Peptides against a protein of PDB entry 3C66. Designs and how they scored, part 102

Target 1, 189 residues: chain A of PDB entry 3C66
Amino acid sequence: KSWANLFEKNDFFFRYKFYLEITAYTRGSDEQHLKWSGLVESKVRLLVMKLEVLAGIKIAHPFTKPFESSYCCPTEDDYEMIQDKYGSHKTETALNALKLVTDENKEEESIKDAPKAYLSTMYIGLDFNIENKKEKVDIHIPCTEFVNLCRSFNEDYGDHKVFNLALRFVKGYDLPDEVFDENEKRPSK

## One batch from the design tools (peptide; made by RFdiffusion4, then SolubleMPNN)

Design b2_p21_2_s2 (from b2_p21_2, 8 letters changed)
Fold by OpenDDE base, seed 2:
Structure b2_p21_2_s2 (fold): chain B 189 residues (1-189), chain A 21 residues (1-21)
Amino acid sequence: as target 1 above (189 residues)
Amino acid sequence: DEDAILLNPTRGINNPFVFEV
């Protein structure tokens, strides 16, 4: 299959058993988030390159488009909850306690001026060189280097109250609902 | 077996970066 077919959303989220999610979080302005997420997104390719050279990784394939979401986030606890619960189908239902900001509701008085958390999520599909089912793959170094690279770019990005960056290793059947179309069945275990 | 593992380098992560695949 050509590389081009792998960039189709539907094939991408069914192709791999494992995904690395990279989420940039911002509790602040849309402008702050655009700068932060744009930086993170610009560095994802470097992470991919670092992952690809690991002996245990056969393929690290980035999805080309971020997934964007925003929530009304009135408290720091809500922001912590978003960071804890987002990125897994098992836990994402907890986010239903927060108001998702949409194009339809963004102009509502209760939403327009409310504190918001913005999320941009990038996905990397992972295929492993498994000769034996017991091989452990360690991605600590490239992931840490990536986070440090993003966080060190601007002093403001050191403020964890505003800017956060999380990586999540997720099995394909536990990907967030956002990656699937309404007519698509989630991969089985 | 956690189906989703948060890799937060800022939180004293017990080496969650090691995956059994």
Scores: peptide ipSAE 0.281, ipTM 0.828, DockQ to the pose 0.635
Fold by OpenDDE base, seed 1:
Structure b2_p21_2_s2 (fold): chain B 189 residues (1-189), chain A 21 residues (1-21)
Amino acid sequence: as target 1 above (189 residues)
Amino acid sequence: DEDAILLNPTRGINNPFVFEV
């Protein structure tokens, strides 16, 4: 069965109780972000392979398309706020203090030449081998190896003022609004 | 129970990558 037929977007974000979010951040040019995010995205499959072999993980299923967003980001504090608040429905409302860049507003003089933070987010749905309700799953090793692999690829990616990479473990009911269509009801607790 | 956990491999003594599921 082709993997391609299983990824109706609408089923993916309802199928799992838990998700791993992988976000590449760039405060710089679109070209810098394209190179950085493209590298991160190219390595996600290796992370999936390492997660799948863990005894506590039954399924690690990547969503095939990144979610792209960008914000006007005039300060380093704004960039830290984006990294802190993004990736959870509970905290993402704090990003309303920043100007979201859209196709409709990107040519406005106040936005066009403004400093920007670019975000590219990949999702992995996780199903766990839970025999008993209190099993601990440790994904530290594969996640650390993944981050190190991405960051070590080029010396430029060591500049945390420009390039960042975050992993977030999120419950399905706390996924960002970007993953749901307007007519979709968010999963309940 | 945090609904979203930032996994920073460089932060702190508590392994944030250990989840009770």
Scores: peptide ipSAE 0.269, ipTM 0.827, DockQ to the pose 0.557
Fold by OpenDDE base, seed 4:
Structure b2_p21_2_s2 (fold): chain B 189 residues (1-189), chain A 21 residues (1-21)
Amino acid sequence: as target 1 above (189 residues)
Amino acid sequence: DEDAILLNPTRGINNPFVFEV
């Protein structure tokens, strides 16, 4: 199958046992988020290249489109909660305490004027070179270099109250619901 | 085995970037 067929959404979130999630967070304006997320997204390819050369990684395959979400985020504690709970099916239910901004509700006065946290999430499917043993794979270096690259691009991106960047290593069965269509069943454990 | 491991180097948390796969 051509590499082009690998970018079809339809099986991407079922193809790999492991995923690396890259989430850009912004508690601020949509314009701030657009700049920040756009920067992060532009650097994901560099992370992929650094992951692919690791001996334990057989494939690092980026999903081509970000997942966008936004929450009403009145407090800093709410923003910390989003960063802690987002990106895992097990923990994402905690986000139900926050108002998800949707196309249907975004014009409601209570939502329109509320402080917001914006999230853009990129996914990398990972296949590992496992020689029939539980092996430890260390992705510390490429991930840290990636975060540092993004954060150092502009001085404003050093403000953790506004801009955050997290990576999460997630098993396919614990991917957030956002990656699956309504008719899709999440992978089993 | 943790099903989702947060790797946030910005929080000074030495999150284990080492995964058992």
Scores: peptide ipSAE 0.270, ipTM 0.818, DockQ to the pose 0.727
Fold by OpenDDE base, seed 3:
Structure b2_p21_2_s2 (fold): chain B 189 residues (1-189), chain A 21 residues (1-21)
Amino acid sequence: as target 1 above (189 residues)
Amino acid sequence: DEDAILLNPTRGINNPFVFEV
């Protein structure tokens, strides 16, 4: 049975209690972001493989498509704010202070020539081997190896003013609004 | 319990990569 038929988009963000978000950030050109995000995306499979071999992880299931967004990002402080606030429903409302770039507004002169932060976010659904006790799962090693692999691929990716990579562990009810369709009800606690 | 935990591999003592599940 091909993996492709299991991914009706509709159930992925409801299937798991826990998700790992992987966000590639670029404050620069679209071309820079395409190269950076494409690299990060290409390495997600290696992270999945490293997660799956951990005793506490039963399943690590990547969502197949990245979520893409971009913001007008005039300052370094705005770029830090994006990295701090993005990826959680509780904090994402802070991003409303920034101008989201859309297909409708991208040709406006004030947006076209503005500095931008580009975001590409990959999601991994996690199912844990919870035997009879509250088990602590440590994913530090796989995540660190993944970040180091991406950052060391090209010297340019060492510039944290331009290129960033964040991992966030998120509960299903605190996923960003972007993962749900307008008619979908967010998972409750 | 924090509902979203930013995983920073460079952050020291409190290993944010350890989750109670």
Scores: peptide ipSAE 0.256, ipTM 0.822, DockQ to the pose 0.538

Design b2_p21_2_s3 (from b2_p21_2, 9 letters changed)
Fold by OpenDDE base, seed 3:
Structure b2_p21_2_s3 (fold): chain B 189 residues (1-189), chain A 21 residues (1-21)
Amino acid sequence: as target 1 above (189 residues)
Amino acid sequence: DEDAILFNPTRGINNKFVFEV
C-alpha cells in the first residue's frame, strides 16, 4: 500500500494496536487556543523523533490532521473533567454532561458568551519491536521532555488554569468515537 | 490492564508512562 493510502483516515485508526494521543487544552479564547495548539502541533515531530530512537518502538507515525472540539466549560472542575475523560471511548461518555459547541449552536447567546474549553488532539500510531514476550516500553522521558518543551516556550503557557497538555496511551479498540466515521465499526478487543 | 493511560504531569498525573505491549 502506498504511503498516500496511510493518510486516508479510514486506514490509520485500524492500522496500529496502540496510539499515543496528544491533546492541547485551552480554557480561554479561540485565539489563545490557536497559538497554543499550533505550538504543540509544531513540536509533535520532535516527539516522534524521540520515540523512534527507543529500542522498543519500531514505528511512531503521526496522523497529519488534528481533531478539534470545544465544550462549554463553566468551572475549573469541568475543565479538569474534560482533561480526565477525553481521549478514551470508555470515559468520553462523561463529556455528554457538557455542552459540545458545534457550528449549529455556536451562535446561540447562551453558548456564545459561555466560557469554553478548546481541544486539539493529535494521534501517533505506534508499532513496537515485540519479540515473542510481553515487553515493557517506557516512553516517560520523551513525553516529559515534550511537555516541558511546549510549556516552557512562553511563560503564559505555564498557567495550568488556561493551558494544559496531556498525553494518553490508548489501545485501538478504546480510541474515541471522533476518529471513526459513522459507517466504521471500532476495532474489537 | 488499563486500556488507556493518562499522562498529565502539569496536573500531577505523573503515572509511569510504561506500557506492557
Scores: peptide ipSAE 0.538, ipTM 0.921, DockQ to the pose 0.786
Fold by OpenDDE base, seed 1:
Structure b2_p21_2_s3 (fold): chain B 189 residues (1-189), chain A 21 residues (1-21)
Amino acid sequence: as target 1 above (189 residues)
Amino acid sequence: DEDAILFNPTRGINNKFVFEV
């Protein structure tokens, strides 16, 4: 049974209290991003397998489709800001200072020729074996191994000025707006 | 309680990726 058939998009972002976000970033060409994000996406299953064997993790379910966005990114500082602020509802408002690239504006001369940061984000829903109200779950090792696996695939992916990979552990009520449809109400705390 | 924890080892954000749940 394909994981894809188990979750309608509408229920996935409401089902779990916690999510792991995996974002591939590229400040460069669309072609560079397609190769980088495609590699990262191809390895997510290996991370899931490593998470599922941890005693504190009951379930790790990947969402099947990446979320894609791009911004005009004229400076390295803007690129760092994107990486720092993206992936949380609390911090994503800082991205309003940047020009979001859309299908409507991508052909504008000022946007077409501008440096861009591309983002592809995969989501993993997490359910924990909580026997007692305050358990610590350590996912440092599997996440480190995942990043190393992706970055070691090609020497070009070592250039942090172009290619980045970040993971974010997020509570369901702090998920980015991109995961909800306009008619969906964000989960409450 | 941090609502989101960032892990970006490439940029030196390599804090222990441990969560209280």
Scores: peptide ipSAE 0.593, ipTM 0.932, DockQ to the pose 0.785
Fold by OpenDDE base, seed 5:
Structure b2_p21_2_s3 (fold): chain B 189 residues (1-189), chain A 21 residues (1-21)
Amino acid sequence: as target 1 above (189 residues)
Amino acid sequence: DEDAILFNPTRGINNKFVFEV
């Protein structure tokens, strides 16, 4: 089977038991987000290379496209809630308290001029070299180096009120709803 | 068993990215 079939969206989110999510957050303009998310996305390949050389990791496979979303974000507390709750099926229901910006509603006066949080999320599928059922894999160092690399690129990216970067380790059955099509059944435990 | 582990060092959420797999 050619490498081309490996990148069909439908198979990627069912192929791995574990995923690493990388989310770039921006509470500001679309232009600010485009620059920030584009930088983060450009560095994901460096993180993959650092993960693949770890003894416990057999495969680190990036998904080719980011997932884009945006919310009306009137307060700093709302922005913190987005960062805390996004990226897990168990917690994402808390985001229903916020207005999701869509192509259908983006031109509404109440949404158009509202403060927004923009999100760009990259996914890495992880396969582990498990010899014994209780192996610990530590990815703290490469993830810390990745965050530092992105944030140090421009002094403006040090402003945590505007720019944030989070990583989430997630099981396949706890992936956000956005990765599945309407006709796809979520992986079971 | 935490189903998801968050790492956000910008907000001081420095969870040890150590997983039992």
Scores: peptide ipSAE 0.534, ipTM 0.920, DockQ to the pose 0.821
Fold by OpenDDE base, seed 4:
Structure b2_p21_2_s3 (fold): chain B 189 residues (1-189), chain A 21 residues (1-21)
Amino acid sequence: as target 1 above (189 residues)
Amino acid sequence: DEDAILFNPTRGINNKFVFEV
């Protein structure tokens, strides 16, 4: 099967047991987020290359499109909560306490002028060289190098009050609802 | 087994990004 058939959204989030999520966060302007997320997205391929050379990783396959979301984010605590809770189906329900910005509500006065957190999330499907039923895979070094690479690109990206970058290792059944279409059933355990 | 492991070094969440597969 050609690599082209791997890029259908519907198959990608069912194909792997494990995913690495890379989320660029911005609490600031849309312009700040576009610059930050665009930088992070441009570096994801370098992370993939670093992951693919690890003995425990058989395949690291990036999804081609980011997922975009934004929340009203009045406080720093709300911003930390977004970073802590986003990217897992088990924890994402905590984000219901925040107002999701949608095309339908973005022009409401209470939303338009509110501080916002912007999120851009890239997904990497992971397949492992599992010889035994339980293997430990260490991706700490390449992920640290990736974060450092992104944050060192501009001094402004060092300000964690505005710009954050998190990686989450997630099982396919615990992927956020955003990756599935309304008619798709999430993978079972 | 933890279903999701978070790595956020910008906030000091520097746990060893090690998972069992």
Scores: peptide ipSAE 0.591, ipTM 0.931, DockQ to the pose 0.805; fails the geometry check

Design b2_p21_2_s4 (from b2_p21_2, 8 letters changed)
Fold by OpenDDE base, seed 4:
Structure b2_p21_2_s4 (fold): chain B 189 residues (1-189), chain A 21 residues (1-21)
Amino acid sequence: as target 1 above (189 residues)
Amino acid sequence: DEDPIVLNPTRGINNPFVFEV
């Protein structure tokens, strides 16, 4: 099947057993987030290239579009909670304690003037070379190098109070609800 | 259920990206 058929959203989040989520977080302005997320997104291809050369990885396939979300984030603790709970279906329900910013509510006075955390999430589908042995695949080095590359690009991105970057390894059945359309059923375990 | 492997530099490396496939 041509690579072109792999970019259909509906097939992508069902195709792989494992995904690497790359989330750029910004607690600040939309402009700050645009710069930060844009940088991270621009480097994802380098991460993919580093993953693809690992012996345990058969395929590392990036999804082409980021998922964008934003929350009212009045405190640093809320920002930490977002970073802890986001990116897994098991934990994302904890984010219901925060106000999700939507196109419908963004103009509400209570939301408009509130501090916000912005999230841009990129997904990489992973297929592993499962030889008959439970092999441990270590993607730590490529992932760490990627984070360091992004963080070192600008001195401002060293401010963890504003800019954060997380990589999360998730199973397809534990992908966030955001990746599925209303009519799509989450992959079963 | 293996805990999700998360690399967040702010929180340190929560679990090595070493997973059994």
Scores: peptide ipSAE 0.049, ipTM 0.709, DockQ to the pose 0.770
Fold by OpenDDE base, seed 5:
Structure b2_p21_2_s4 (fold): chain B 189 residues (1-189), chain A 21 residues (1-21)
Amino acid sequence: as target 1 above (189 residues)
Amino acid sequence: DEDPIVLNPTRGINNPFVFEV
């Protein structure tokens, strides 16, 4: 089977029991987000390399494309809510209180000039070496090093009011709805 | 149901990145 079939969207989000989500957040301009998300995306390969050398990790497989979304974000509290609720099927319904920006609505006057939060999300599928059911895998170090690497690239990225970066460990059944097509059934527990 | 492990530098680390698999 060609390596190409391993990167098909449909197989990727069903292949693993565990995923690491990497989300770059920007409350600002599209240009600010493009620079920030592009930087984060460029460093994901370094995180993968650091994960793959951990004894408990059998496979760390990055998905090749980011998921892009944006919300009208009038307040700092809304921006905190997005960062808290995004990235889990269990919590993402809270985002329905915010206006999702779409290609259909982006030119509406109420949306065009509104403050926005932009999100770019990368996924890493994880397979673990479960030889000993008691082995703890600690990914804290490589994840923290990755965040520090991204944040230290430019002093402007130290502004947490504008730029944020989160890593979330999720089970396949708790992946956000955005990763599945309309005809796809969410993985069971 | 174990809560998802989230590393957000703004909010701190909510859960240990230590997984019992």
Scores: peptide ipSAE 0.043, ipTM 0.718, DockQ to the pose 0.743
Fold by OpenDDE base, seed 1:
Structure b2_p21_2_s4 (fold): chain B 189 residues (1-189), chain A 21 residues (1-21)
Amino acid sequence: as target 1 above (189 residues)
Amino acid sequence: DEDPIVLNPTRGINNPFVFEV
């Protein structure tokens, strides 16, 4: 089956038991976010290559498109809350306390001029070689190298008040709602 | 239920991504 059929959204988020989420955060301008997220996205392939060579990883398969979202983010505490709660179905309901920016509301005066947090999220589906019941796979080194690679590209990306990068390991049943269509049923536990 | 392992190096979350699969 060609790689092309794996890029259909519907099969990707049901195919793997485990996913690695890579989220680029920006509290600033859309232009700042575009540069930051574009850099992070450009390096995901290198992370995939490093994951694929680890013992115990059978497949590391990136989803090709980022998921984009933005929130009105008036305070640093709101920005910390976004980073803490985003990327898990268990916690994402806390984001309902913030105003989601949409195509319908983005031109409203109260939203247009408001401070914003921008999010771009990439997904990697993971399949593991489980020969023995409890093989520990350590992905810390590849993930740390990836973060360091992104953060070291420009000194401005060292400002954690503006630019953040998080990697989250999640199970398929705990993926954010954004990855499923309205008519799709979330994977069962 | 194991909590999702989040690597945010900026927050000192050095949680080793040791997944018991």
Scores: peptide ipSAE 0.039, ipTM 0.695, DockQ to the pose 0.794
Fold by OpenDDE base, seed 2:
Structure b2_p21_2_s4 (fold): chain B 189 residues (1-189), chain A 21 residues (1-21)
Amino acid sequence: as target 1 above (189 residues)
Amino acid sequence: DEDPIVLNPTRGINNPFVFEV
């Protein structure tokens, strides 16, 4: 199968049993988020390269496009809630307590000037070399190095009140709803 | 139900990124 077919959304989120989600969070301006998420996105390839050379990883395949979302985020607690609940189908329903910013509502007076949290999420599909059912793959090192690389790029990115970065390991059946089209059935366990 | 393994520097590493495959 050509690499091109792996970048089709519909096949990508069904192809792997495991995914690594990389989410850049910004509680601030759209401009701040654009810079932060753009930086993180630019480094994902380096993470992929580090994952691919790990024993036990057969494939680390990045999805080409980030998923973008933004929420009205009036409090720090809301921002913590977003970071806790986002990225899993099991928990994402908690985000319904927040107002999702859309193209249709962004000009509403109650939304336009409201504090916002911006999210950009990148996905890496993972396939493992299971020679032995007991092999543990530790991705802690490459993931930590990736976070440190992103955070150290600019001193401003050290401000956890504004900028956050999370990596989440997720099974295909627990991917957020955003990755599936309305007509797509979520992968079963 | 295994808690999702999340690396978030602000919240600590909830679980070692050790995946039993």
Scores: peptide ipSAE 0.049, ipTM 0.724, DockQ to the pose 0.718

Design b2_p21_3_s1 (from b2_p21_3, 12 letters changed)
Fold by OpenDDE base, seed 3:
Structure b2_p21_3_s1 (fold): chain B 189 residues (1-189), chain A 21 residues (1-21)
Amino acid sequence: as target 1 above (189 residues)
Amino acid sequence: EEPIYFSTSKEKNDKFVFTPD
């Protein structure tokens, strides 16, 4: 398959055992989120490059399309809950307690004027050079550098009440439902 | 035997999450 074909959603989330999720969170305006998420997304390639040079990583392959969602988020506790529960199939059901903003409901007065949390998530498929060995791969350095790069771009991004960034290491069978089509079966454990 | 993966964020309020087996 050409590299271009690897960007098709259909097999990307079945290809790897491991994924790194990069989620930009914004509790604020759509404009604030657009700027923040756009910045984060623009730096993902740099993270990939830093991951690829690690001896334990064979492949770091970004999925180029972000996944986007937004929730009514009336409290800071709700915002913390979103950040805690999002990005894993094991925990994402907790988000059902919040109102998901959709094209169908976004114009409702109760939703239109409500505080919102916006999410944009990028995925990196990971393949490792170590197999059947008790070895440790530390990705903390490249991930920390990535976070610092994003946060340092604008002083406003230092406000954790508004702007947040999470990196989640997830196995393929624990990917969020959003990455699969309705007709696709989740990978088994 | 699967390899062990390790990461930690040094940034306050930023999250590195690893799902165990």
Scores: peptide ipSAE 0.064, ipTM 0.684, DockQ to the pose 0.155; fails the geometry check
Fold by OpenDDE base, seed 5:
Parts: structure tokens; C-alpha cells; sequence
Structure b2_p21_3_s1 (fold): chain B 189 residues (1-189), chain A 21 residues (1-21)
């Protein structure tokens, strides 16, 4: 398939062995989240460019659409738990302790006015050079630069009680359930 | 064999999870 064909969901989450997940978290208003996630999403291409020039990386391919979710998040401990458990199939079942906000339940009085954590997640598929398999591929530097770029945009984004970022490196078999359709089977280990 | 990656870290309360299985 051409590079352009992988921007569609089709086989993107089956195409690579490795993925980088970029999640913008907001515990606050929907308006706050729209601004924060929109900023993060607008900078993802800059991160891709920095990853692509690393000698150990053959391909860094972004999935162009974010995945959106939100939870009722009454406490700071709940917010920390979300950030700890989200983004891995191994740990995401812990999120079942929280109420997921859906189109079906969002207008319920107990949910509508509840404190919420909003999540927007971008995915980058990664392919590595086999010749460099024994070398350490350090993606920490470009990832740190990316976070600093996002945080420095507005002083308000320094409030970690409201705004957070997570960058998670995962294998295809450990991707969250959200990236697969109900009729799709996740990649095997 | 797969490439070698760095461990999980936190910088400025942001989370970096770079641990492969």
C-alpha cells in the first residue's frame, strides 16, 4: 500500500509492530480540552518529522484522526489513575471503575454536571531499521521537545491539575480496544 | 530481535512510557 492509503483506519493498527500514543488529558471544561487537545494535535506532525530523521527509525506514520473519550472524574486520584492505566490493553480494564461518558448517557443529570477527564489520543505507527536493531533508538529527546513545545505555548498549560500529556510506546498486541472495530481481532503476540 | 528502547520516565509531571514487552 502507498503511504497515503495508511491514513485511513483500514489496516493502520495492524500495519506496524510498534506505536507511539500521544494523549492529551484535561480535567476541566470541554472548552479547556478543545484548546489543549487542538494544540497538541496541531504539533504532532512536528514530532513525526523529528522521529523520521532518526537513523533507527525507518517509518513514523501518523494516524490523522484523534480518538476521543471522557470519564466522570470526581477526584485527583481518579485523574492520576486514568493517566496511569490508559493506553495499554494490559491495564485499561482498571478504567472500568470509572463511568465512561457516552452519547447515550451524557445528558443524564448525574453525568452532565459531574467533573470530567477528557482524553484525546493520536497514534504514530513506527517501523525500525533491522540493521540498527542492536542500537538504542532514543525517541525520548524528540518526545521531550514535543512536550516542551506544547507546554510553552500558554502559561495556563503549566497547571498539571488540569492539563497533562502522556507519550506511550506500545506493541500492536497491546493497543487499547478503542482502535479496533467490534468485529476485528487484535494482533497476536 | 527488536531495537532497544529506554525505560519509562516522567518530566514536568508528563509521562513517557517507553518500555517494550
Amino acid sequence: as target 1 above (189 residues)
Amino acid sequence: EEPIYFSTSKEKNDKFVFTPD
Scores: peptide ipSAE 0.042, ipTM 0.680, DockQ to the pose 0.161
Fold by OpenDDE base, seed 1:
Structure b2_p21_3_s1 (fold): chain B 189 residues (1-189), chain A 21 residues (1-21)
Amino acid sequence: as target 1 above (189 residues)
Amino acid sequence: EEPIYFSTSKEKNDKFVFTPD
């Protein structure tokens, strides 16, 4: 199946059993986040290429659109909590304790000048060659290379108080709510 | 059959969350 067919059908998040989530986090300005997330997003294609050549991976297809969100993030502990809880349906409800920034509320005085955490998430759908139960697919190497590539671009990205990068392996039934339309049923376990 | 992945954290707080269900 060509990548082109994936973009025509709004079934990307139902097509695969497994997904790799790549999230760029920024606790700082929107400009800082735009640069960081833009860099990360620009390198995703290289990660896909490295995943595709692994013997245990049949298909690695990126979803081309990033998912964007931002939260009021007054403390470093809040920022750590966001990074811990985001990206899984099992844990994302913890984010309800934070104020989500929306187009409707962004101009409110309490939100406009508040410290913010910005999130940009890219998704890769994965299909594995499951011939034998014993074959472990190790994706740590290509993922590590990807992180190193992103972090090495600018020394400023070494500041983990501001810039973070997470890769999460998730099953389709545990994808965040953001990937589904309001009328779509979450994939079953 | 599901591939088994291991979670690893790198020295620089980059998170690889590869946890089996």
Scores: peptide ipSAE 0.276, ipTM 0.796, DockQ to the pose 0.177; fails the geometry check
Fold by OpenDDE base, seed 2:
Structure b2_p21_3_s1 (fold): chain B 189 residues (1-189), chain A 21 residues (1-21)
Amino acid sequence: as target 1 above (189 residues)
Amino acid sequence: EEPIYFSTSKEKNDKFVFTPD
């Protein structure tokens, strides 16, 4: 299967039962986020390669485009909340308590100068070698290596008040709404 | 079933161990 065919949004989020979400968080400037997210995004391919060589993983296919969002994030608690609630349909409604920054509102005085949390999320679709239903796959090692690789690139990325990185294993039916078009029905269990 | 979440913001992260269904 050519990776190229998976770059189309059309069925990517329906194709797999399982996804790995990689989210770069930045509570700071847009410039800081661009650097951080750009770095993270640049390393996703390395993570994919590490996942692909795991015996239990049949397929690890990245979605090529990041999902971008930003929120007014006046407090550290808000930033923690974003990191806790984002990336799952079950919990993402909690983000409604925060002001989503949009092209329509970004110039509003209350938003323009407000502290912001920026999010860039990459998705990897996963298919497993189901030879035995009892087979457990541990992706901790490649994920940890990935995090370390990202964090080690610049000392500034050690500041967890500003820069964070999360990896979330998510089932297709629990993907965030952002991955679906308005006319698309969320996958069932 | 809740998604397994690994975040660098946490002091201790859980391992990503999953069984394919």
Scores: peptide ipSAE 0.032, ipTM 0.658, DockQ to the pose 0.836

